# Designs tried in a protein design run: peptides against a protein of PDB entry 7AE7. Part 134

Target 1, 321 residues: chain A of PDB entry 7AE7
Amino acid sequence: KVYKDLREFLEVLEQEGQLIRVKEEVNPEPDIAAAGRAAANLGKNQPAVFFEKIKGYKYSVVTNVHGSWQNHALMLGLDKNTSTKDQFYELNRRWDKFPVPPNVVKREAAPCKENVIDKDINLFEILPLYRINEQDGGFYISKASVVTADPEYPDDFNKLNVGTYRIQVKDRDRVGIQALAMHDIAVQLEKAEAENKPLPIAITIGNNPLVTFMASTPVGYNQNEYEFVGALQDGVPMDIVKSDLYDHLYVPAGSEVVLEGHIIPRVRTVEGPFGEFPGSYSGARLQCEVKIDRITHRTNPIFENLYLGIPWTEIDYLMAL

## One batch from the design tools (peptide; made by RFdiffusion4, then SolubleMPNN)

Design b2_p18_8_s4 (from b2_p18_8, 9 letters changed)
Fold by OpenDDE base, seed 4:
Structure b2_p18_8_s4 (fold): chain B 321 residues (1-321), chain A 18 residues (1-18)
Amino acid sequence: as target 1 above (321 residues)
Amino acid sequence: SIEELNRERLKRLESLRP
């Protein structure tokens, strides 16, 4: 089984008993985090949690999508009861199929292009933003697949980076991004900042689960994460589409939300704190700031966000693979 | 302090909720 988007995966999770649907209206805080913790307490078979109604918001939230070995097996299109060993074996077998180039689809064929916002951008109208942890210094977008390119080699598809970075909402149309020196985005940003130029960026939310997985998986600077997604789909190419603002940036065709913009050169603003680990906060630091210039989104977009709770959190599953 | 700035920012952002 291959998934075109998050929605197809959520349907399978629900069919397999790996999705809890919360139909009652919840408060964004503390109910989302509380329900996530409650789901994590259900043992090793941690389901995704889908919140249909969030007070004050129009759209839904899903969390803990990658939060179990069962969900991981299903992500690979395997039986949910596939052993961790067999999942690892299959992952490695498919990894050797790299590269599998993606299909570039037309704009009109890409679900992420159904709606456009290019004026009066307000992230709060599109994303049901909440504090993941009570002491977080703001609202975080924690499972975005962030697309950037090498500004010196913008047309080199092998240098197109799809990564996961901590993103704090700073304003209606601004986010902070944690671009650490060890990240490929930091190399690209350094090149842009050397010339005092903006770095083009597309922040994609609610993707094919293998895109989210590969965005969290370190690869070589000259390796494209989308070509690994195709490999992990056992040789089935994934679908990508050009960003609206940048000809050299490609986003997953099925993304729920795409935030297109730029990293402001040589600007650093306070970001954090964020509870990356249970009981541990990374301190506030000066980090980069992104201006959002355009949003494209599916109708009734689903905000996929990270669950952070007890050991064996969603992040542990994303990193343990 | 950084903590005060974060609290002020958070209050501002909370006011942006629909």
Scores: peptide ipSAE 0.175, ipTM 0.790, DockQ to the pose 0.860
Fold by OpenDDE base, seed 1:
Structure b2_p18_8_s4 (fold): chain B 321 residues (1-321), chain A 18 residues (1-18)
Amino acid sequence: as target 1 above (321 residues)
Amino acid sequence: SIEELNRERLKRLESLRP
């Protein structure tokens, strides 16, 4: 099975008993994190947790989407009881199909384009933001697939990078991003900053689960994560659409939310701390700042965010294969 | 301190919640 978007995957998770739906109104803190921890404590078969109603917010949150081997099997379109070994074998078999170029769809065919916000941007109106950990220095977007390109080769699709980065909300229309030197985004940013130019960016939230997986998987600088998604879909291309602000940036057509903007050149602001692992915090540092210039989103967008709480977190599953 | 700055920022951002 191939999934076009997060919603199709969540439907399958629910059908397979791998999603808990919380229908009652919850507080963003501490209830989201607490319920995630409770779900993780159910044992090896950790479900996704879907919060339909969050006090003060209009939209829903889903966590722990990749938070089990069963969910990983389902992501690959396998039986949920497929062994880790067999999942790994199948992943490797499909990996050899790289590259599988994505389909570029028209704007009007892309669900992520259903709604547009280009004025008075307020992230809090679109995303039910909360502290993942009690001691976090702010609200984090921890499961976004961030799209950037090489500013010297903007039309080289092989240099289009889709990565997962630690993103802290800084204001209504600003986020901090942790671009480490080992990340492809840091190479691209260095090139932009050398010329004192903004780096175009699209922060995509709530994607096809294989997009999220590949965004968390290191690939070569001249390899496009979307072409691996197609490979992992057993040769079925994924659907992408051109960003609204930039001709050279393509986003998943099915993204729940797309934050389009730019990394402000040569600006660094305090970011962190963040609890990346249970009982462990990555300290506060000066990090890049993104100005959000445009939002596109699906109607009733789902905020997919990372679950963190106990060992074998969702990160561990995203990085384990 | 960075901690104080973060607390102030967090308080500000919490006030931006609907």
Scores: peptide ipSAE 0.176, ipTM 0.798, DockQ to the pose 0.899
Fold by OpenDDE base, seed 5:
Structure b2_p18_8_s4 (fold): chain B 321 residues (1-321), chain A 18 residues (1-18)
Amino acid sequence: as target 1 above (321 residues)
Amino acid sequence: SIEELNRERLKRLESLRP
């Protein structure tokens, strides 16, 4: 089975008993994290947790989407009881199908384009932001697939990077992004900053689960993550759409939310701390700042965010492969 | 301190919640 978007995957998770739907209104803190921990305590078959109603917010949150081997099997379109060994075997088999180029769909065919916000941007109106950990220095977007291009080769689709980066909300229309030197985004940013130019960016939230997986999987600088998604879909191309602001950036057609903007050149602001692992806070550092210039989103967008808590965390499943 | 800055930032951001 192949999924076009997060919603199709969540439907399957629910059908397979791998999603808990919380229908009662919850507080953003501490209830989201607490419910996630409670779900994690259900053992190895950890479900996703979908919060329909969050106090003070209009939209929903889903966590722990990749937080179990069952969810991972389902992501691959396998039986939820497929052994870890067989999942790895199948993953490796499909990996050899790279490259599988994505389909570029028209704007009107892309669900992520259903709604547009291009003025008075307020992230808090679109995303139910919360502290993942009690000691976090802010609200984090921890499961975004971030799209950037090489500013020297903007039309080279092979240099289009889709990565997962730690993103801290800084203002209504600003986020900090942790671009480490080992990340492809850092190479692209360095090129932009050398000329004191903004780096175009699209921060995509709530994607096809294989997009999120590939965004968390290191690939070569000249390898497009979308072409691996097609490989992991057993040769079925994924659907992408051109960003609204930039001709050279393509986003998943089914994204719940797309934050389009730019990394401000040569600006660094304090980011962190963040509890990446239980009992381990990454210290505060000077990190890049993104200005959000446009938002596109699906109607009733789902904020997909990482579950962080009791090991194994969702990150452990995303990185264990 | 970074901690004070973060507290002030958090307070500000919390005030931006609907």
Scores: peptide ipSAE 0.191, ipTM 0.807, DockQ to the pose 0.847
Fold by OpenDDE base, seed 2:
Structure b2_p18_8_s4 (fold): chain B 321 residues (1-321), chain A 18 residues (1-18)
Amino acid sequence: as target 1 above (321 residues)
Amino acid sequence: SIEELNRERLKRLESLRP
């Protein structure tokens, strides 16, 4: 089984008993985090948790999508009871198929382009934002696949980076991003900042689960994560579409939400604290700031966000593969 | 190796650990 988008995967998770649907209206805080913790207490077979209704918001949230070995097996299109060993074996077998180039689809064929917001941008109207941890210094987008390119080689598709980064919402149209020196985005940002130029960025939310997986997976600077997604799909290309603002950025065609904008050169603003683990908070630091210039989104977009709670957390499973 | 790739994934995710 190959998934075009998050929705196809959530359907399979639900069919396999690996999705809890919360149909009653919940408060963003503390109910989302509390329900996630409750789901984590179900043991090794932790389901995803889908919140249909969130007080004060229009759209839904899903958490813990990658939060179990069963969910990872299903992500690979395997039986949910496939052993961790066999999942690793299959992952490695498929990895050798790299590169599998993605299909570039037309704008009109990309679900992420169904709706456009290019003025009066307000992230709170599109994303049901909440504090993941009680002591968080703000709202986080913790499971985005962030697309950037090398500003010196923007047409080199092999240098297109799809990564996961800690993103704090700073304003209606601004987010902080943690670009650490060890990440490919930091190399690209350094080049842009050397010339005092903005770095083009697309922050994609709610993707094909293999895109999210590869965005969390380190690859070479000259390797495209989308070509690994095709490999992990056992040779089936994934679908990508050109961004609206930038000819050189491509986003997953099925993304629930795409935040297009730029990293503001040589600007650093206070970011954090964020609770990485229960009782462990990173200090506040000066981090990069992104201006959001355009949003594209699917109708009734699903906000996929990371579950952080009592171990085993979703991050522990994403890290274990 | 898969173990190195997983260690790098872990490092990347640890680097995503704030």
Scores: peptide ipSAE 0.009, ipTM 0.339, DockQ to the pose 0.023; fails the geometry check

## One batch from the design tools (peptide; made by RFdiffusion4, then SolubleMPNN)

Design b2_p19_1_s1 (from b2_p19_1, 12 letters changed)
Fold by OpenDDE base, seed 3:
Parts: C-alpha cells; structure tokens; sequence
Structure b2_p19_1_s1 (fold): chain B 321 residues (1-321), chain A 19 residues (1-19)
C-alpha cells in the first residue's frame, strides 16, 4: 500500500481503528492537548486524533499520526500488528532501493494548488493554531516538511533539502525557524546570508506520512529526501510539483498547506520557549525569521501537528526505527 | 550494513536532540 497524501493515510488509520475522530467542537486550548494525552494513555494502540471542529477556526487538526508502532506499520503498508523488528527489516530492505526519482506533476494535477492566497496573508485563517504545551511562548508548527535548496546550485536536485524544524508563528505572515548548524538548511542559509540574499523556502504541512518520516531522517547533503520516499514506497515514485514562487523548489503534490516565502537575511529574532519534550522546555533564543509571501492549500486543509504527550511522542516513534 | 548505519544515524540524531 502506497499513499498519495495525508488523507489517504488517515482513511486507512480510521479503517484500522487507529484514528479517533472528535466531532464535537473543542477549544484549541486546552482540549487538543488534553485529548492527545488521553489518547496516549490508551496504551500500545495509540491512535491518531482528528479534531473536526475547533472553536474560532474554520479547519481541522490532526495529531499523533506517527504516534504508535501500529501507525508506523500502516505507514509502510504493512499489517498494523507487524513487529517492530519486521518493520525495521522492511524499512532497511526498501532503503537500499534509493534512489527512486519522484514524478514531477503539472500544477493543475497537484491538490496543494487548489487554492491560492497571495495577498493579505493571515496564517490564523488557514491553520487552527494553538499552544501545544501550557508554557509555550507561542503557537508552533511542529510537523512541517521544510523545503530549501543550495543557492549556489539551485538546479541540483540532489541538494534539495526536505527537513523538519520547529517553527514558531510570529505574526500573520511571519514565522521563526530554528535552523541549527548541524542541519542542511543551515548550510544553505549561510551561503545565502554570505551574499546578504534571502533564502527561498517552502514550508509544507500535512504530507504523505513517508515524506514526514524522511524529513525527520538525517540523510546526506547530496541526497534528496523525495528519492528516499520512493524507495520506502518499495520503488513507487512520489509526486512532487514546482512551487509557485520558485522554479527550483519542489513540494509534495498532495500537501494540505504550502507556505512559500523566504528567510530574511541576517535577521534574528527571539523565538521560544517550546516544550520539545514532556517536562522540558528549550530556552528562548535568537532564531531566523521567515516572511510568508504566498500560500497554496487544499480545500478544507487539515493542519497536521505534532503530539508531545507522555509516554512517547511522535518524534520518539519516528526515531525509534 | 545499511541497517546498522541507519540505526546509528537515528540514535545519534536522537541523542543530539535530547542534549
């Protein structure tokens, strides 16, 4: 089983009893986090939680998509009861199929292009933003696949980077991004900032679960995460589409929301704190700032965000294989 | 093996994020 997008995966999760649908209207705070914690307390069968109605917002939220071994098995198209050992074996077997180049689809064939916002950008109108943790310094987008390229080699597809970074919402059209020196994005940003140029960026939300998995997986600087997604799909290419603003950036064709913009060169602003781990908060630090210039999104976009509840977070499952 | 390398990379990244 291969999934084109998040929605196909959510359908399978629901069919397999690995998705809880909350149909009643909830408050963004504290209900989303509370429901997530409740789901985590269900034991080994930690389901995803889909919130259909959120007070003050138009669209839905889903959390804990990668929050169990069952969900991981299903992500790989395996039986939900596949052992962690067998999941790992299969993952490694497929890994050796790298590279599997993606299909570049036309703009009109890409669901992420169904709607466009290019003026009066307001992230709060598109994303049901909430504080994930009680002591968070703001609203975070914690499960985005961020696309950047090498500014010296923009046409080198092998240097296209898809990574996961913590992103704090700073304003209607601005976000802070944590680009650590160890990340490929930091290398690319350094090159842009050396020339005092903006770094083009596409922040993609609500993707094929293997895209999210690979975005959280360190690979070589000259290796493309999309080509690994194809490998993990057992040789089936994934679909990507050119970004609207930049010819050299490609995004998953099925993304729920794509935020296109640029990292402002040589600007650092206060970001944080954020509860990255239960009971632990990262301090406030000076981080990069992104200006959002364009949004494309599917009709009725689903905001996929990270669940950080006890005992295991989604990131723990993403890293455990 | 590719498996051992993958595990090692994951463990190293996990450790780095938790330090």
Amino acid sequence: as target 1 above (321 residues)
Amino acid sequence: SSELEFRRKREEEWLKRRE
Scores: peptide ipSAE 0.010, ipTM 0.392, DockQ to the pose 0.073; fails the geometry check
Fold by OpenDDE base, seed 4:
Structure b2_p19_1_s1 (fold): chain B 321 residues (1-321), chain A 19 residues (1-19)
Amino acid sequence: as target 1 above (321 residues)
Amino acid sequence: SSELEFRRKREEEWLKRRE
C-alpha cells in the first residue's frame, strides 16, 4: 500500500483499529495533549487520535500518527503486526532503491492548492493551534516538513532539503524556526544571510506519512528526501508540485497546509520554553524568524501535530529507524 | 500540583476511550 496523502493513511489507520476518532467538541487545552499522552501510554498498539471538533476552531487535529510500531508498519504498507525486525529489513531493502524521482504534477492536480490565502494571513484561522505541553511558551508546529533550497544552486533538485524543525508560532503570520548547524537548512540559511537575503521556505503540514518520516531522517546534502520517499514506496514515485511563490521549491502535492514565506535574514528572536521531555523544558533560545506570505491548503485541512511526552512517544518511533 | 492532577485525570479518561 502506497499513500498519496495523510487522509489515505488515516483511513487505513482507522480501518486497522489504529485511530481513535473523537467526534465530540474538545478543548484545545488540555484535551489534545491529554489524549496524545494517553495514546502513547498504552505501551502497545498506540493509535492515532483524530479530533473532529476543536472549540474555537474550524478545522480538525490529528496526533500520534506515527505513534506505534503498528502505525509504522502500516506506513510502510505492511501488516500492522509486522515485527520491528521485519520492518527494519524492509526499510533497508527499499532504501537501496534510491533514487526514485518524484512526479511533478500540475498545480490544478495538487490537493494542497484547493484554497489560497494571500492576504490577511492568520495562522489561527487555518490551524487549530494549542500548547502541546502546559508550560510551553507558545504554540508549536512540531510535525511539519520544511522545504528549502540552496540559494546558490536553486535549480539543483538534489540540494532541495525537506526537514523537520521545531517551529514556534510568534504571530498571525510569523513563526520561529530552529535551524541547527547540523541540519542542511542551516547551510542554506548561512548562504542567504551572507548576502543579507531572505531564504525562501515552504512549511508543509499533514503529509504522506513517508514524507514526514524522511523529513525526520538525516540524508546527505546532495540527496533529496522525495527521492527516498519513492524508494520507501518500493519504487512508486511520490507526487510533488511547485510552490506558488518560488520556482525552485516543490512541496508534496497532497499536503493539508502549505505555509510559504521566507526566513528573515540576520534576525533572531526568542523561542521557548518547550517541553521536550516530561517535566523538563528547554531553555529559551534565539531562533530564526519566518514571515508567512502565502498559504495554500486542502478544503477542511487536518492539522497533524506531534505530542511529546514520556517515551515511547511518536517522536521516538519516528527516530527509531 | 492541582493542575498536574487534573491533567492526569484527563489522560485516564482518554485511556478509557481506547478500551
Scores: peptide ipSAE 0.021, ipTM 0.604, DockQ to the pose 0.023
Fold by OpenDDE base, seed 1:
Structure b2_p19_1_s1 (fold): chain B 321 residues (1-321), chain A 19 residues (1-19)
Amino acid sequence: as target 1 above (321 residues)
Amino acid sequence: SSELEFRRKREEEWLKRRE
């Protein structure tokens, strides 16, 4: 089984008994986090939790999508009861198929392009934002696949980076992003800032689960994560589409939400704290700031966000293989 | 502590709904 988008994966999770649908209206806080923890406490077979109605917001949230070995097996198109050993074996087998180049689809064929917001941008109107942890310094987008390129080689597709970074909402149209020195985005940003230029960026939310997986998996600077997604799809190319603002940035065609903008050069603002692990908060630090210039999104977009309530969290599963 | 207790209570309520 290959998934074109998050929705196809959520359908399979629901069919396999690995998704809880919450139909009643919930409060963003504390109900989302509380329900996530409750789901985690159901045992090792932790389901995703889909919140259909959130008080004060128009759209839905899903958490814990990658939050179990069963969900991880299903992501690979395997039986949900496939052992960790067999999952690892299959992952390694498919990894050897790299590179599998993606298909570039037309804008009209990309679900992420169904709706456009290019004025009066307000992230709170599109994303049901909430504090993941009680002591978080703000609202976080914790499961985005962030697309950037090498500003010196913008047309080199092999240098296109898709990574996962901690993103704090700073304003209606601004987010802070944690670009650590070990990340490819930091290398790219350094090059842009050396010339006092903005770094083009696309922050993609609610993707094909293998995109999310690869965005959290370190690869070489000259390796494209989308080509690994195709490998992990057992040789089936994934679909990507050109961003609206930038000719050199490509996003997953099926993304629920795409935030297009730029990292402001040589600007650092306070970001954090964030509870990455239960009882452990990374301190507040000066981080990069992104201006959001354009949003594209699917109709009734689903905000996929991390569950971080108790170990094993989604991040543990994303990093385990 | 009051917020943690409130969150715990909500968590327990959610767990009970799934039994």
Scores: peptide ipSAE 0.019, ipTM 0.508, DockQ to the pose 0.021
Fold by OpenDDE base, seed 5:
Structure b2_p19_1_s1 (fold): chain B 321 residues (1-321), chain A 19 residues (1-19)
Amino acid sequence: as target 1 above (321 residues)
Amino acid sequence: SSELEFRRKREEEWLKRRE
């Protein structure tokens, strides 16, 4: 099975008993984190946790989407009880199908374009933001697929990068992004900053699970993550659409939320702390700042965020491969 | 706690793989 979007995957997870639906209203803090931890205590077959109602917010949150080997098997369209060995074998087999170019769909065919916010942007109105850890210095978007291009070669599709980065919400229309020197985004940012130009960016939230997987998987600078998604879909192309602000940036057609904006050149602001550990504050580091200029989103968008609870966190499964 | 150390280690591993 191939999934067009997060919603199709969540439906399968629910059918397979790999999703817990929390129907009662919860407090963003501490209930989301607490419920995630409780779900993790259910053993090795950890389900996704879908929160339908969050106090103070209009929309839903889902966590732990990739948080088990069963969920990982289902992501690949395999039986949920497929062994890790067989999953790896299948991944490797499909990997050799690279490149599988994506389908570029028209704007009117892309669910991520159902709604547009281009003025009075407020991230808190579109995302049910919460502190993942009690000691977090702010709200984090931890499972976004971030799209950037090479500013010297913006039309080179092979240099289009889809990556996952730590993103802290700093204001209604501002986020901090951790662009480490080893990341492709850092190379692209360096080129933009050399000319004192903004770097165009699209932060996509709630995607086809293979997009999220590939965004967390390092690939070559001249390799497009979307072409690997097609490979991992056993040769079925994924659907992408042009961003609204930039002709050279493409986002998953089925994204729940797309934040379009730019990294402000040569500006660094304090990010964190992110409570990696109770009592250990990661020192405040100066990080890049993104201005959000436009939002597109599906009706009733689902905020997919990373579960960072009990060991065998969702990160472990995303990187286990 | 061992749990916190585990989280740190995993986050560091995550960061390193992205490095």
Scores: peptide ipSAE 0.012, ipTM 0.446, DockQ to the pose 0.190; fails the geometry check

